# Peptides against a protein of PDB entry 2AKA, part 189

Target 1, 299 residues: chain A of PDB entry 2AKA
Amino acid sequence: MEDLIPLVNRLQDAFSAIGQNADLDLPQIAVVGGQSAGKSSVLENFVGRDFLPRGSGIVTRRPLVLQLVNSTTEYAEFLHCKGKKFTDFEEVRLEIEAETDRVTGTNKGISPVPINLRVYSPHVLNLTLVDLPGMTKVPVGDQPPDIEFQIRDMLMQFVTKENCLILAVSPANSDLANSDALKIAKEVDPQGQRTIGVITKLDLMDEGTDARDVLENKLLPLRRGYIGVVNRSQKDIDGKKDITAALAAERKFFLSHPSYRHLADRMGTPYLQKVLNQQLTNHIRDTLPGLRNKLQSQL

## One batch from the design tools (peptide; made by RFdiffusion4, then SolubleMPNN)

Design b2_p26_5_s3 (from b2_p26_5, 11 letters changed)
Fold by OpenDDE base, seed 5:
Structure b2_p26_5_s3 (fold): chain B 299 residues (1-299), chain A 26 residues (1-26)
Amino acid sequence: as target 1 above (299 residues)
Amino acid sequence: SLAEALAKVEALFPEIDALVEKLKAE
């Protein structure tokens, strides 16, 4: 089963060349969450590099198909510039921004056309994620007043697909009952069969409060459960805190916290990466026979 | 082109078929 994710990556690359009119429900994980929910930090923690655009407001303005591939070497490749290997992840960030601006212009608009980025690294498990624009209610810059609905419509193109798993990212320091990620997930997956919950910012909760009931899957049950993570703070990011050090601090946080100690082995970014790899692999296994039949009928 | 993209997908069918058969045998 180790080759299932790379095979689907090749299919995904081929379909990206066909354009948006390809009605193919590929097994994938879509990442959803409000702005500042910590999505970018989770993805960067998987790679162990800073490579995603940062800033206030809508940072991700196009879907980013992030294909992580375990390899002996570390480099990135874009589908739109084949043959160019990026070893500096700052250049990867700049290319994402440039390619985004090429399509959307300078008005901070959005486009449903994906960017396809493959990262080879010895530090990653095979994993494919589709990073989607953060949900927001507040237009920024020259964005149209209906930008919230444009983002929602874009997300719905992915999360309504039967073979799409949903990585719902919610911050613990906000009211989880009002989580944009959990709301959209519940709308398209009312039985909680396709949704994986990620709870960020557990370290920023008010003293005397915790997310134990959520993490124990008791408050808003999901079949695939919840995983808590602790990302670098904005201060840590600005201070260029090392991701490896942040991962160690995350482990220490769960082990030392009275509400989370008993869950510590099922929490944190490394565990999340492992679970996502396993769940995606199993999901591909379960859907591949049907996918093959569908492909045959369409070609 | 669309034709080239479709050809690339079709070229993956033997590998997909092999994996599907392997999975059915498990």
Scores: peptide ipSAE 0.192, ipTM 0.800, DockQ to the pose 0.831
Fold by OpenDDE base, seed 1:
Structure b2_p26_5_s3 (fold): chain B 299 residues (1-299), chain A 26 residues (1-26)
Amino acid sequence: as target 1 above (299 residues)
Amino acid sequence: SLAEALAKVEALFPEIDALVEKLKAE
């Protein structure tokens, strides 16, 4: 089931090289969420490495096309520096920051021009995600006062496309009805056909509360449902807590929690990765022939 | 089946590659 994703990766790379990537309706998964919703942690948990920029405010400032490829070796490659293999994921983080700053400047502005990153690893399933800037209402630093709208406009370039699936990341310790991710998803996908819900921070909910109704798809139904995850805390990240240990703790959390035990086999980061791989593969199978025909008709 | 879908996509890919090259040339 994983063979179609590398094929689309080649298409993404080719279209990125001609500067048309943002306008193409490629079968893809866009990741959306408010700032601090846990998007970066989910992506890092897939790779099992710390490699994304961290900080307060808007961390992701360009779309990041993250192509995960199952391989016997572990390394990363950027499309903008072909032939350079990164084996130190700290250097990957630094390259993302440097390449972001090169285009956006030092004012922490945003750019719609994607960064294309491919990660080869024995610990990943084939999966391609487009990480988008976190939605915010509050400008930080030298950001323009309309940064909220700039981010929104950038997200809309991706999520309005018919072949774009939406990974909506929402924290459980905030009001789900006010989730930035679910709001934007509902705007462009009112019937919930393209949206997959991810609920983070389940371990940070107030005592006596749970997200069971959400995870059971009873509160705000999505056709593709919800998957709960438990990410490392900021303290754990700063302390360089092992991601493998964190994934084990996540499994233990779901198994031991009275409200989630019955859902445990359909929760957690490894399950999310499998679901996304399957969803993307099936989506490519269904959409790529039509996309090819559409592209051909434009010539 | 998945195998049939893969075969169909693989059969189309050379044409897609050619299309991409044409788009690059325009």
Scores: peptide ipSAE 0.123, ipTM 0.687, DockQ to the pose 0.045; fails the geometry check
Fold by OpenDDE base, seed 2:
Structure b2_p26_5_s3 (fold): chain B 299 residues (1-299), chain A 26 residues (1-26)
Amino acid sequence: as target 1 above (299 residues)
Amino acid sequence: SLAEALAKVEALFPEIDALVEKLKAE
């Protein structure tokens, strides 16, 4: 089963070349959440590198198809610049920004055209994620007044697909009942069959409060459950705190917290990566027979 | 070209078929 995710990656690349990226119902995981929910930090923690654009407002403005591939070497490559290997992840960040600006212009608009990024690393499991723009109600800069609806429409192109799993990212220091991620997931997956919950910012909750009931899948039940994570603070990111050190701090947080200690082995970024790899692999296995017939009909 | 892209997709069919058959046998 180790070759299932790489095979689907090759299919994604082939269809991307013919402009059918958004129309393909390929088995994949779409990442959804409000602005500042911690989506980018979760993805960077999987790679162990700082490589995603940072800033105020809408940072992700195009879908980013992130293909993680376990390898003996560490480098990145983009589908739009084949043959170029990136070993400096700062250059990866700059390329994402440049390629985004090339299509969206200077107005900080959005585009549904994906960027395809593959990262080879000895530190990753095989995993493909589609990072989507953060949901927002407030236009920034020269963004159109209807930017909220444009983002929503873009998300719907992915999350309405039957073969799309949904990684719903919600911050614990906000009202989870009002989570944008969980709301959109409930709209397109009312039975909670395709949704995996991620709870960020557990370290930023008010003293004497916890998210235990959510993490135990008792408050808003999902078939695939919830996984809590602790990302680096903005100060730590700005100070270029090492991600490996941050992952150790995350482990310590769960082990030392009275409400989470009993869940610690089923929490944190490394566990999340493992679960997502397994879930995606199993999902590909279940959908591949039907996918073969569908692919033939589209040629 | 479009033709080259379609050829790449078709070239994956034998691998897909082999995996599907393997999965059915499990």
Scores: peptide ipSAE 0.205, ipTM 0.808, DockQ to the pose 0.802
Fold by OpenDDE base, seed 4:
Structure b2_p26_5_s3 (fold): chain B 299 residues (1-299), chain A 26 residues (1-26)
Amino acid sequence: as target 1 above (299 residues)
Amino acid sequence: SLAEALAKVEALFPEIDALVEKLKAE
């Protein structure tokens, strides 16, 4: 079953080369969330490396097809830089920034053209995610006033596809009813069949409040449920707190919290990665027969 | 080129077909 994700990765790479990714309903997981919802931290926690652009406002400005591949070695490769192996993940970050700027210019605009990044690591499960620009209402830099709608339109190109699963990332320290991620997910997946909820910033909730009802799938039910995570704080990131230590702290958080202790084995980044691997694998299995027929019709 | 990309996709068909058949047998 682990071979299904790599197979789809090869399909993604092949179609990316022809610019037809938008027309293919490939089984995939699109990551959606408001700016500062913690998407980048979740993805970096999967890899165990800092490699995504950071900053205020919009960070992801092109779709990032992140292909995680379990391997005995650790390195990254870009589809646009074939044959170049990156072992320094700071260089990976710089390449993402450079490649983004190459297409979008210096105005901090967005482009629907994906960046394809494959990360080989012994610390990852096979998993492909499409990181999408964070939803925002505030233009930054020289972004057009309608950037919110441009981002939305870009997201819709992915999340409207029937074979697209949606990883909806929402911060717990904000009103979940107003979650941009859950709103867009509900719009395109009204029955909650394709949406996986991720609740970040559980450690930043006000004293006496918790997200137990959400995490127990009682408040805003999703068929695929919710998984809570605790990311590194900005202070921790700036202080270069290693991800391994952060993951240990996350585990401790859930185990020690009275409201979450009973859920602790179904929470945290490692569990999220496992669930996503399993769900993507199963989703590919379910869609692959139909995909084969569709591919034949396109040749 | 488009032709090269399509050729790469087509080259994956045997593997896809094999997996599809395995899935049908389950």
Scores: peptide ipSAE 0.183, ipTM 0.792, DockQ to the pose 0.822

Design b2_p26_5_s4 (from b2_p26_5, 14 letters changed)
Fold by OpenDDE base, seed 4:
Structure b2_p26_5_s4 (fold): chain B 299 residues (1-299), chain A 26 residues (1-26)
Amino acid sequence: as target 1 above (299 residues)
Amino acid sequence: SLQEALEKVESLFPEIDELVKKLEAL
């Protein structure tokens, strides 16, 4: 079964060459969430490297197809610059920024054209994610006043597809009932069949409050449930705190917290990565026969 | 081109078919 994700990656690469008009419902996981929900930190924690653009406002301005591949070597490759191996993940960040700006210009506009990034690492499971622009209501720079709707339209191109799983990233220190991620997921997946909830910022909740009922799937039930994570603080990121040390701190957080200790083995970034690998593999298995038939009818 | 991409997809069909058969046998 380990070969299913790499096979779908080759299909994704082939279809990226056709352009946006291929009505191909590939089995994939789209990552959705409000600005500053912690999406980028979750993805970087999977890789164990700092490689995503950082900043205030809309950081991700194009879809990023992130293909994680377990390998004995560590390097990255972009589909738009084939044959160039990146071993410095700062250069990976700069390439994402440069390739984004090349298409969107300097006005901080958005584009629905994906960037395809493959990361080979001994520290990853095979996993493909589509990182999507953060939902926002506030235009920045020269963005049009309707930027919220442009982002929404872009997200809808992915999350409306039946074979798209939705990784809904929500911060615990905000009203979960008002989570942009869970709202968009509920709109396109009203029965909660395709949505996996990720709850970030559990360490930033007010004293005497917890997200236990959410994590136990009692408040807003999803068939695929919720996984809590603790990301590095902004201070830890700026201080270049090692991700491995942050993962140890995350484990300690769940084990020591009275409300979460009983869930600790089903929480944290390593467990999330494992669950996503399994969910994607199973989803590919279930959808691949139908996809094969659809592809044959288009030839 | 669309044609080149379709040809690439077609080139993957034998591998897809093999994997589908393996999955159906489970």
Scores: peptide ipSAE 0.080, ipTM 0.718, DockQ to the pose 0.754
Fold by OpenDDE base, seed 1:
Parts: structure tokens; C-alpha cells; sequence
Structure b2_p26_5_s4 (fold): chain B 299 residues (1-299), chain A 26 residues (1-26)
């Protein structure tokens, strides 16, 4: 089963090289959420490195196909820059920014053309995620006034696909009933069959409030449930707080919190990574026979 | 090219077929 994700990665690379979004609904996990929901922080926590663009407003402006591959070595490779191995993850960040700007220009516009990044690491499970632009209602900088709709349309190109799992990232310190991530997920997955809820910012909730009912899958039930995580604060990121230390703090948070202690073994970034690996593997298993038939019909 | 990409996809078919067979035998 460990070979299923790498096989699909090779298919993704082959299709990305055609430049056509081949109508091939490849099994994948799309990451959706509002601006500042913590999507990029979740992805960085999987890798254990700071490598994604940071800033105010829309940071992710192109889909980032992030292929995590368990390996004895740590390095990154871009599909657009074959043969170049990146061992400095700051250079990875700069390459994402440069490649984004190359296609979108300097106006902070968006493009539906993916960036394909593969990260080899001993600290990752095999996992492929598509980081999507954060949903926003307010254009920032020189963004077009219709940027909200452009982002929505881009997200819909991914999340409407039957073989797309949806990682819906919602901050706990905001009204979860009004979560942009859960709203878009419910629009395309009304039965909650493809959606995995991630609840971030649990450490930033008001005193005397908790997300227990959400995490216990009682408020807005998803078949695949919810996983709470605690990301580094912006101050921690700016201060270059080590991700390993942040993961230890996350574990301590869940174990020490009265409302979450009983869930602690099914919470946090390491558990989320394991669940996503298993869910994607199982999803590939279930879809691969149909994918094979579709591929054969197109050749 | 489209052709090179199709050739890459075709090159993966034996592995796909093997994996599908293994999965069907589970």
C-alpha cells in the first residue's frame, strides 16, 4: 500500500507536464480555508520546515501541489526546475514566490496553473496535498476587485472533482458555523463524504470557550470527522520558533486542556498527517481501478 | 510534449495493473 501515493505522484507529474489539466480526476487532497485560517502552517508542520510564502493577505496565489515523500534524505524538487535539489527551505520559499510572480505578475493576481513541489524527508509520511489560495472577500494591494470570485472558481476546479478529498481548515477563534472552508466543502460535498475538518487556533479561543462539540463531530458532522491542531503563532514564526518545539507544545496543549484531554490521541499535527496518509491511500485504492479504465479510454 | 507525457503514463500501466491486481486479491 505504501507505493500507491508515489504511483499517483508519477501520474500527476506526467499530466502536469502536458500543461493541460487532463480531465483525469486524480485522487488528491485539496486544502481549503479562509485567509489566515492556518493552511500553510499545517503544511509546514508536516514538513517540519519554513518553506511557504508568508505575509498579509493572499499568500498562496497558485495551487501548490505538495508531494511529501518519506526518504532517508531531506531535499525538495520542483517539477518546473527538474534536476535542481533544494536543501535550503528558504530557497524553496523564494522559488515559490519567484515562480508565482513569473506567472501572475507583480499585481498579486492568481493563476490556476499549479506549482508542483516534491519534498523528500525522513519526517514525513507519503502524502500529496494541494494548497489552494485562501478565500477572501477583500482585495489586497493591486488585486482585481473580483479576486474573491476568481479564488472561488479556482477552488471549485479542484473540490468539485469526485476523487478530490477536501481538507477544510477552520480557525476555532472564529465562528465555525460561518467557516468559509466548511461552507465551500458543504456546497460540493453536502453529505460530508469527502471532507476532513481541521480546526486550528484552538489555543486562541476565548477563556471559558472550547471547540469540543466540533471536535467530537457533534456540531457539524463529517463522515471523516475533525482533527484539532495548534500551529505556531505569527510571533513564533517571526521569531523562528522551531516546529519540533511547536509540535511538543501542541501535544501538551491537548493533554492539559480539560475539554480536549480525552481526544488528545486523535488530535495534533502528527495524527493529522497519519490520518491523511491513510485516507489518501485508501482513496487511491478505491479509485485506482476506475482511473485505470479512464486512462485506457484516453490512450 | 503530449506524446512524451502519454508515453510516461503508458509506462506506468504495468505498475498500475500490478497494484490493481494486488488490491483485488485483498
Amino acid sequence: as target 1 above (299 residues)
Amino acid sequence: SLQEALEKVESLFPEIDELVKKLEAL
Scores: peptide ipSAE 0.122, ipTM 0.752, DockQ to the pose 0.774; fails the geometry check
Fold by OpenDDE base, seed 3:
Structure b2_p26_5_s4 (fold): chain B 299 residues (1-299), chain A 26 residues (1-26)
Amino acid sequence: as target 1 above (299 residues)
Amino acid sequence: SLQEALEKVESLFPEIDELVKKLEAL
C-alpha cells in the first residue's frame, strides 16, 4: 500500500504538465479555509520546516500541490524546475514566491495554474495535499475588486470533484458556524462524506470556552470527524521556536487541558498526518480502478 | 506538449494495472 500515493503523484505530475488540471478527478485532498485560519502552519508542521510564503492577506495565490514523500534523505523538488534539488527550505519559500510572481505579477493577483512541490523527508508520511488560496471578503493592496469570487471559483474547480477530499481548516477562536471552510465544504459536500475538519487556534480561545463539542463531532457532524491542532504562533515563529518543540507543546496542551485530555490521542499534528495518509491511501484504493477506466477512455 | 503528457500517463498504466490487481486480490 505504500506505493499508491507515489503512483498518484506521478500521475499528477504528468497531468500538471498538460496545464489542464481542472478536468482530472484525481484522488486528492484540497485544503480550504479563510485567510489566517492556519493552513500554511499545518502544512509546515507536517514537513517540520518553514517553507511557505508568509504575510497578511492572500499568501497562497496559486494552488500548491504539496507531495510529501517519506525518504531517508531530506530535499525538495519543483516540477517547473526539473533536476534542481533544494536542501535549504528558505530557497523553497523564495522559489514559491518567485514562481507565483512570474505568473500572477506583483499585484497579488491569483492564477489557477498549480505549483507542484515534492518534499522528500524522513519526518513525513506519504501525503499529497493541494493548498488553495485563503478565502477572503476584502481585497488587499492592488487585488482586483472581484478577488473573493475569483478565489471561490478557483476553489470550486477542486472541491466539486467527486474524488477530492476536503480538509476544512477553521480557527477555534472564531464562530464555527461562520467558518468559510465549513460553508464551502457543506455547499459541495452537504452530507459531509468528503470533508475532514481541522480546528486550529485552540490555544487562543477565550478563557472558559472550549471546542469540545466540535472535536467530539457533536456540533456540526462530519463523517470523517474533526482533529484539533495547535500551531506555532507568529511570536513563536519570530522567536525561532522549532517545530519539534512546537509539536511537544501541542501534545502537552491537549494532555493538560481538562476539556481535551480524553481526546488527546486523537488530536494534534502527528495524528492528523496519520489520518490524512490513511484517508488518502484508502481513497486512492477505492477510486483508482474508476480513474484507470476514465483515463483509458480519454486516450 | 499534451502528447508527451499523455505518453507519460500511458507509461504508468502497467504499474496502475499491477496495483489494481493486487488490491482486487485483497
Scores: peptide ipSAE 0.098, ipTM 0.739, DockQ to the pose 0.770
Fold by OpenDDE base, seed 5:
Parts: sequence; structure tokens; C-alpha cells
Structure b2_p26_5_s4 (fold): chain B 299 residues (1-299), chain A 26 residues (1-26)
Amino acid sequence: as target 1 above (299 residues)
Amino acid sequence: SLQEALEKVESLFPEIDELVKKLEAL
């Protein structure tokens, strides 16, 4: 199978240098969800490292183009600091924060200018995701009162593009019918053709309740379906619980749960990675001929 | 610069064309 994802990554890097990434209809996956929906934890579980900013409120304040590349070595590189290899993922976190603050200032504002981060790892599949700011209704700190609309407008720059797939991240312990991720996805993808549902926090649902109907694609049908995941709790993160141990616990959760055991082979973070890799590869294959023609016409 | 980025994109065209050709042959 040809390495289509790395090719598109090279195109993405070339256009990022121009500052016009948001205007390019490149085949990509945009990650959307409310604040605290578990987006950062899903992405960190793919890498197997803690490397994303943490905190209350809006943590992601710029689009993060996360390029995962399967490699024999483990390191990260930023497009804005070429030639620097990061092997400490805490330094990666600090660089994201510093580069965010450099552009947005200290007022917790947002910017549509992407950060481009490439992570090489033996533990990842080739996958490119655009992590987007979490949807919120409540400004925090020095955020502008219209921050909700600024975030929405930023998300719309990505999710309205025809070649953008949408990874809609929703917590199961909240009303899924009111999910910000599923609402925005339904607005721009009314037929559910570009949307992949991720259901987090399945372990935090009330006793006697489950998300079976959602995960079986019966409640809010998406053509690409839903995948349930179980992330580390904040207590587990603070306690430095190993991601490998968390992935084993996730597998055990699905296998042992009466409502999910029959779905267990189509659930969890490792399955999500495989699905996203496959979906992105297929999407690139389907869009690349048209993309080539479009690029040639713009040169 | 914009020019450098365009040159980089152009440099990828042969590889893109090869991949497109392979995909169309399937």
C-alpha cells in the first residue's frame, strides 16, 4: 500500500509555510468536540505520550496539525523550528504552549494559524489529524466575550471543506443528543458521510445506563459509524498511569461490560487508530486526482 | 516565502502524478 499520508503531509507542510493552510481543501481529519470531551486524551493515547497542553477551559487555542509517522525512532519535530528534534514530550508540550502564546498573547485568545507537529514513533500508524479548539459557551479568564463564535468560525474553516473528514468526539456521560461535536458535524455533513463518531467516558456513565444504541449506529446514524474509547481519568493522568496499562484496562472494560462485549473488537483506541489510518488512506486515494488538478490550476 | 513553497509543491508533482497513475490503474 503506497504511503499516501506522508505525501499529503509534505504538501501540507509546503502550504503551511504560506500561512494559507485553512484555505486548502487537503484530505485531512479535523477533530471536533466540546471542552473536556476527551480529545487530547485520545490523541495522546495514539502517541503513547503525554504531550498536549492540559488545564481547565480552552486548552487548544490554535489548530494543531498532528502528523503521526511510523518510524523506527521516537521523536517530534515542529515546522516552525525545523531541525530541532524533541525526544522529551514534556518539551513538546511546553513548545506548543509557548508557540500558542507567541501568536495569541497571554489573554487566552485563539488564532486560526496552525501549529504543525510531526511525531515519529514505532507505536503509531501513519495518521494526520487537525486538533481544533474545544467548543465552549463560557469565556474564561481574559477571553473575549465572543470566544464561542470565534471558535465556531475557526472550526467551520476546516469542517466545511469537502475533503475534510470529521472526528466528532463526544462524552458518553453527557447528553449525546446535545453533543457539540455531533451538532457541528450534522450542520456541515447532514448525511453523515464525512463524520466518524468517537464516544469517550463510557466508564463514567451512570449505573444501568449505556451507549449501546449509539455505538451500534442506531440512534444517530453515521455512514462511518462510532467507536467507543476509555481514556485515563484525570486522577490516572496525575498519578502518571502508563498509557499501555490504560489501553489494557480499556480492552478489559469493553470485554467485561454486558452492553459492549459483543462490540469489543470494534472498540478502543487501537481499533480507532486502524480505522482512522484506513479511512484517511482511502480518502486520500479518492481525492488525490482532483487535488492534483486543483493544485496545478493554482500554480 | 510563497515562491519557495510553490517550488516545493512543484517538486512533488512528479511523485503525485506517479501515484495518481498507479491509483487510476487499479
Scores: peptide ipSAE 0.068, ipTM 0.708, DockQ to the pose 0.758

Design b2_p26_6_s1 (from b2_p26_6, 13 letters changed)
Fold by OpenDDE base, seed 1:
Structure b2_p26_6_s1 (fold): chain B 299 residues (1-299), chain A 26 residues (1-26)
Amino acid sequence: as target 1 above (299 residues)
Amino acid sequence: SAEEKALKEIEALFPELDALTEKLLS
C-alpha cells in the first residue's frame, strides 16, 4: 500500500490544473484550527524544517497542499514552478509568501486557489495534508470586515467533502469547548467519524490542570481519537531552535508528566505523523474504488 | 487547454490506478 499516497498526489497535481470547480472528492486530510492554534508548527515538525510563513494574524491565506514524500534526498518542489528544486527551506517560505501575494495581492486577502508543495525528505513519512487558513474573528490590517466568513467558506469547501479527513488542531491552554477547530469539525462531522483531534500547547496549561480526559477521548469523543503534541514556543521559533531538539523535549514532556506518562507512546509529533500516514493510507484504500469509478465517469 | 492537459494526465494514471484497485479488491 506504499504507493497509494503518491498515486493520489499525482491525481491531485493533475486536478490542480483544472479550475476550482473540479467536483473531485479526493481522499485527503484538511488541517483546521484557529489562528495561533499551532497548525504551522505541527506541519514544520513533520518536515523538520522552518518553511511556513510566520506572523501575526492570518498567516496561511491560501490552501497549502503539502505532499510529504519519503526520499533519500531532501528538497522541495512547487507545482507552479515545476523543475525548480528548493534545498533551502527559507526559499520555500519566501516562495509561499510570494505566490500567495501574487494571487491575493498585498491586502492580506485570501484565495481558495491552492499552493501545491511537495517535500522530499528522508525524515518524513508519505503524507499529504491540506493546510487551511486559520479561523479568525478579527480582521487584521486591511483585511475585509467579512474575512471570518471568507475563511469559513473556504474551509467548508474542503471539510464538507465526505472523503476529507479533518485534522482539528486545538490549543490546550484555551477552552476546548470553544475550539474553532472542534466546532467546525462537529458542524460537518457530527458523529466524529472523519475528525482527528490534535491538542497543542499542553506545556502551556495552567498548573494543576491537564488535558488527560481529552487525550483519553473521554470528554469530546472522536472515533479517530486525539493526539497531544508540544510545539516550539514562539521564542524557540524566533531563536531558530532545532526541531530535532524540540521533538526530544516533546518526548520528555510526555514521559515526565504525571497525567500523560501512560499515554506517552501515543503522543507527540512522530506518533502523529505515523497515525496520519496510516489513516490516510487506509482512507485512500477504502475510497479508491469509488474514486476510480467517479473519475472514469468524468472522462 | 489546461483542463484537457489535466484530463490526459489523469487518464495516463488509470493503468496504475486500476492495478492498485485490483490488488486492494483481491
Scores: peptide ipSAE 0.241, ipTM 0.845, DockQ to the pose 0.759
Fold by OpenDDE base, seed 2:
Structure b2_p26_6_s1 (fold): chain B 299 residues (1-299), chain A 26 residues (1-26)
Amino acid sequence: as target 1 above (299 residues)
Amino acid sequence: SAEEKALKEIEALFPELDALTEKLLS
């Protein structure tokens, strides 16, 4: 069933040309989380490249449909400039920033118009994610005063869809009971059937505390469970720390931590990528027959 | 139009979609 994700990618690309609100509930994974929750770092760790915009406040301001495709070659392509191959991932970052600014203007507002980015790499599993703007409570700079509401409305356009899985990203060094990601997931998925929990910043927890109960799915149970990850620090990112080295450090963290060592084989970014690939593949399998019938009725 | 082109592209995927759907239902 290796061709299921690529097939849905082609459908997704075709539907993007019809308009923002294509009435098609395609099987997908939406990534949600508060600002600075570590979403961008998780996505970059999948690719093994620095390619997402960085900064203070709201960094992601348009939905980013990230299509990862396992390939013998490494390059990126945007749907809005089809045929241009990017091999320098700094140029990928610059293109995301330029395309975002072109639509949102200088006020650092948001737009519901997706950016479609496909990354071919020998280091990825086939996986499609929709990165969404980080939830915020306070406007930054020249942002509209209702920016929180605009972000929430945008997220709801994705996460309310029945065929949308939710990757809820929460930092461990904050109160998980008050996680913005888990709150919005609970609102649209009250039984926790569509939500996968990701716990970041496990290395930044206070000494003597841990997230073991959460990671063991005992505190706030989700049917699809939780996966802990350790991202690069901002200092490491600024210092251009190699992602491969960071992944090795993540593995070492889980293996050496008394509270997590027994979970180590079910933690970390590589395991998360594997789980998401499997979850998405299975989800496509379950939804594709119904999707085929809906497509026929709309043509 | 862009919409018409997109619809044609979707229709062009139906043979593969049907083949996979049949395989999944078997």
Scores: peptide ipSAE 0.241, ipTM 0.849, DockQ to the pose 0.778
Fold by OpenDDE base, seed 3:
Structure b2_p26_6_s1 (fold): chain B 299 residues (1-299), chain A 26 residues (1-26)
Amino acid sequence: as target 1 above (299 residues)
Amino acid sequence: SAEEKALKEIEALFPELDALTEKLLS
């Protein structure tokens, strides 16, 4: 089954050429969350590198199809510049920014045209995620006043598809009942069949509060449950705290926290990565026969 | 066209897709 995710990756690459109107429901995981929910940090923690654009407001302005592939070597490749291997992940970040600006212009607008990025690494499990623009109500820069709705419409193009799993990223230090990620997930997946909850910023909760009930799947139950993670702080990022040290600190956090210690083995970025790999693999397995038939009918 | 190229690429993956599908259904 190790080849299922890579196979779907090749299908994704092929369909990317069809453009926005591709009538394809590929098994995939769409990542949704509000601004500053910690989506980028989660993705970077999977890779163990800093490679995503950073900034205020809406940083992801095009869908990023992030294809993680376990390999003996470490490098990245973009579909839009075939044959070029990136070994410097700073260059990867710059390429994402440049390619985004090329299509969206300088007004910080959005485009539904995805960027396909494949990362080979010995430190990753096979996993494909579609990072989507963060939900926001506040336009940034020269963005149009209706940017909120443009983002929503873009997200809906992905999350409404039956074969799309939803990674809903919500910060613990905000009211989870009002989480943008969970709201949109509930709208398109009212029975909670396709949604995986990620709770970030557990380390930033007010003293005397915890997200235990959420993490135990008791407050807002999802069939696929919740996984808590602790990302690097902005201070840690600016201080160049390496991801390995951050992962160790995350583990320590869960083990030492009275409310989470009993859940520690089912928390943290490494566990999240394993769960997502398993969930995606199983999802591909279940959908592949139907996908094959659909593809045949379209040829 | 870009669409035609994509369709050909997809078609080229069918043998592997079929093999994996059969394996999963067995």
Scores: peptide ipSAE 0.230, ipTM 0.841, DockQ to the pose 0.790
Fold by OpenDDE base, seed 4:
Structure b2_p26_6_s1 (fold): chain B 299 residues (1-299), chain A 26 residues (1-26)
Amino acid sequence: as target 1 above (299 residues)
Amino acid sequence: SAEEKALKEIEALFPELDALTEKLLS
């Protein structure tokens, strides 16, 4: 089972060269969420490094195929610049921005062409995620007025695939019934078979309120359930709060919170990473026989 | 071409893919 995710990674790399015309439904996890839902922070917390573009509006403008690989060494590699090892994750961020701008221009447009980033680290489990542009209704910069629909169309190319799991990221301090992530997930996965819910910003909820019912899978049931996380605040990020310290604070939050303490062992970023690793592995296992046959038929 | 290269890379993965598939089906 240990080799399943790496094998699919190699397939993903190979298929990236064929482009969008490859009708291949690879087992993968697509990350969806509204702008500022906390997607970037979740991904960075997996790596333990700041490496994703930050800013107002649409941060992710191309799909980012993020391949996490457990390794004794720590470095990153891009498929578009093979042979270059990045050990400074600030340079990783800059490369993502540069490569995005190279394709989309400076108008903050979007492109469906993925960026493939592999991160080797002793602190990660094998896990591949496709980070997708955040859903928005408001164009930024000189984006076209229909940018919302362009993003949705892009997302649909991924989330409609049967072998695509959906990591739906929603902030707890907003109305979850109106979550963009959960809405799009419900549209393409009406039975909630492929969707994993992530609830961020639990620490930012109004006093006297909690997301217990959601996290207990009682309000908006998903077969694969919900996992709550507490990301670094923008203040913490600006203050360069260490991710390790933030993870400790997250653990403390769940353990000390009256509404969540009983769920604490099934909450938090480390648990989320474990669950995603396991679910992706199992999903690959279930789909691999069919994938093999499909690949054979296309050659 | 890029496509030809990709196809070759995919074909190169078949032995491993087959082995894993067989293992999973056993």
Scores: peptide ipSAE 0.238, ipTM 0.842, DockQ to the pose 0.776

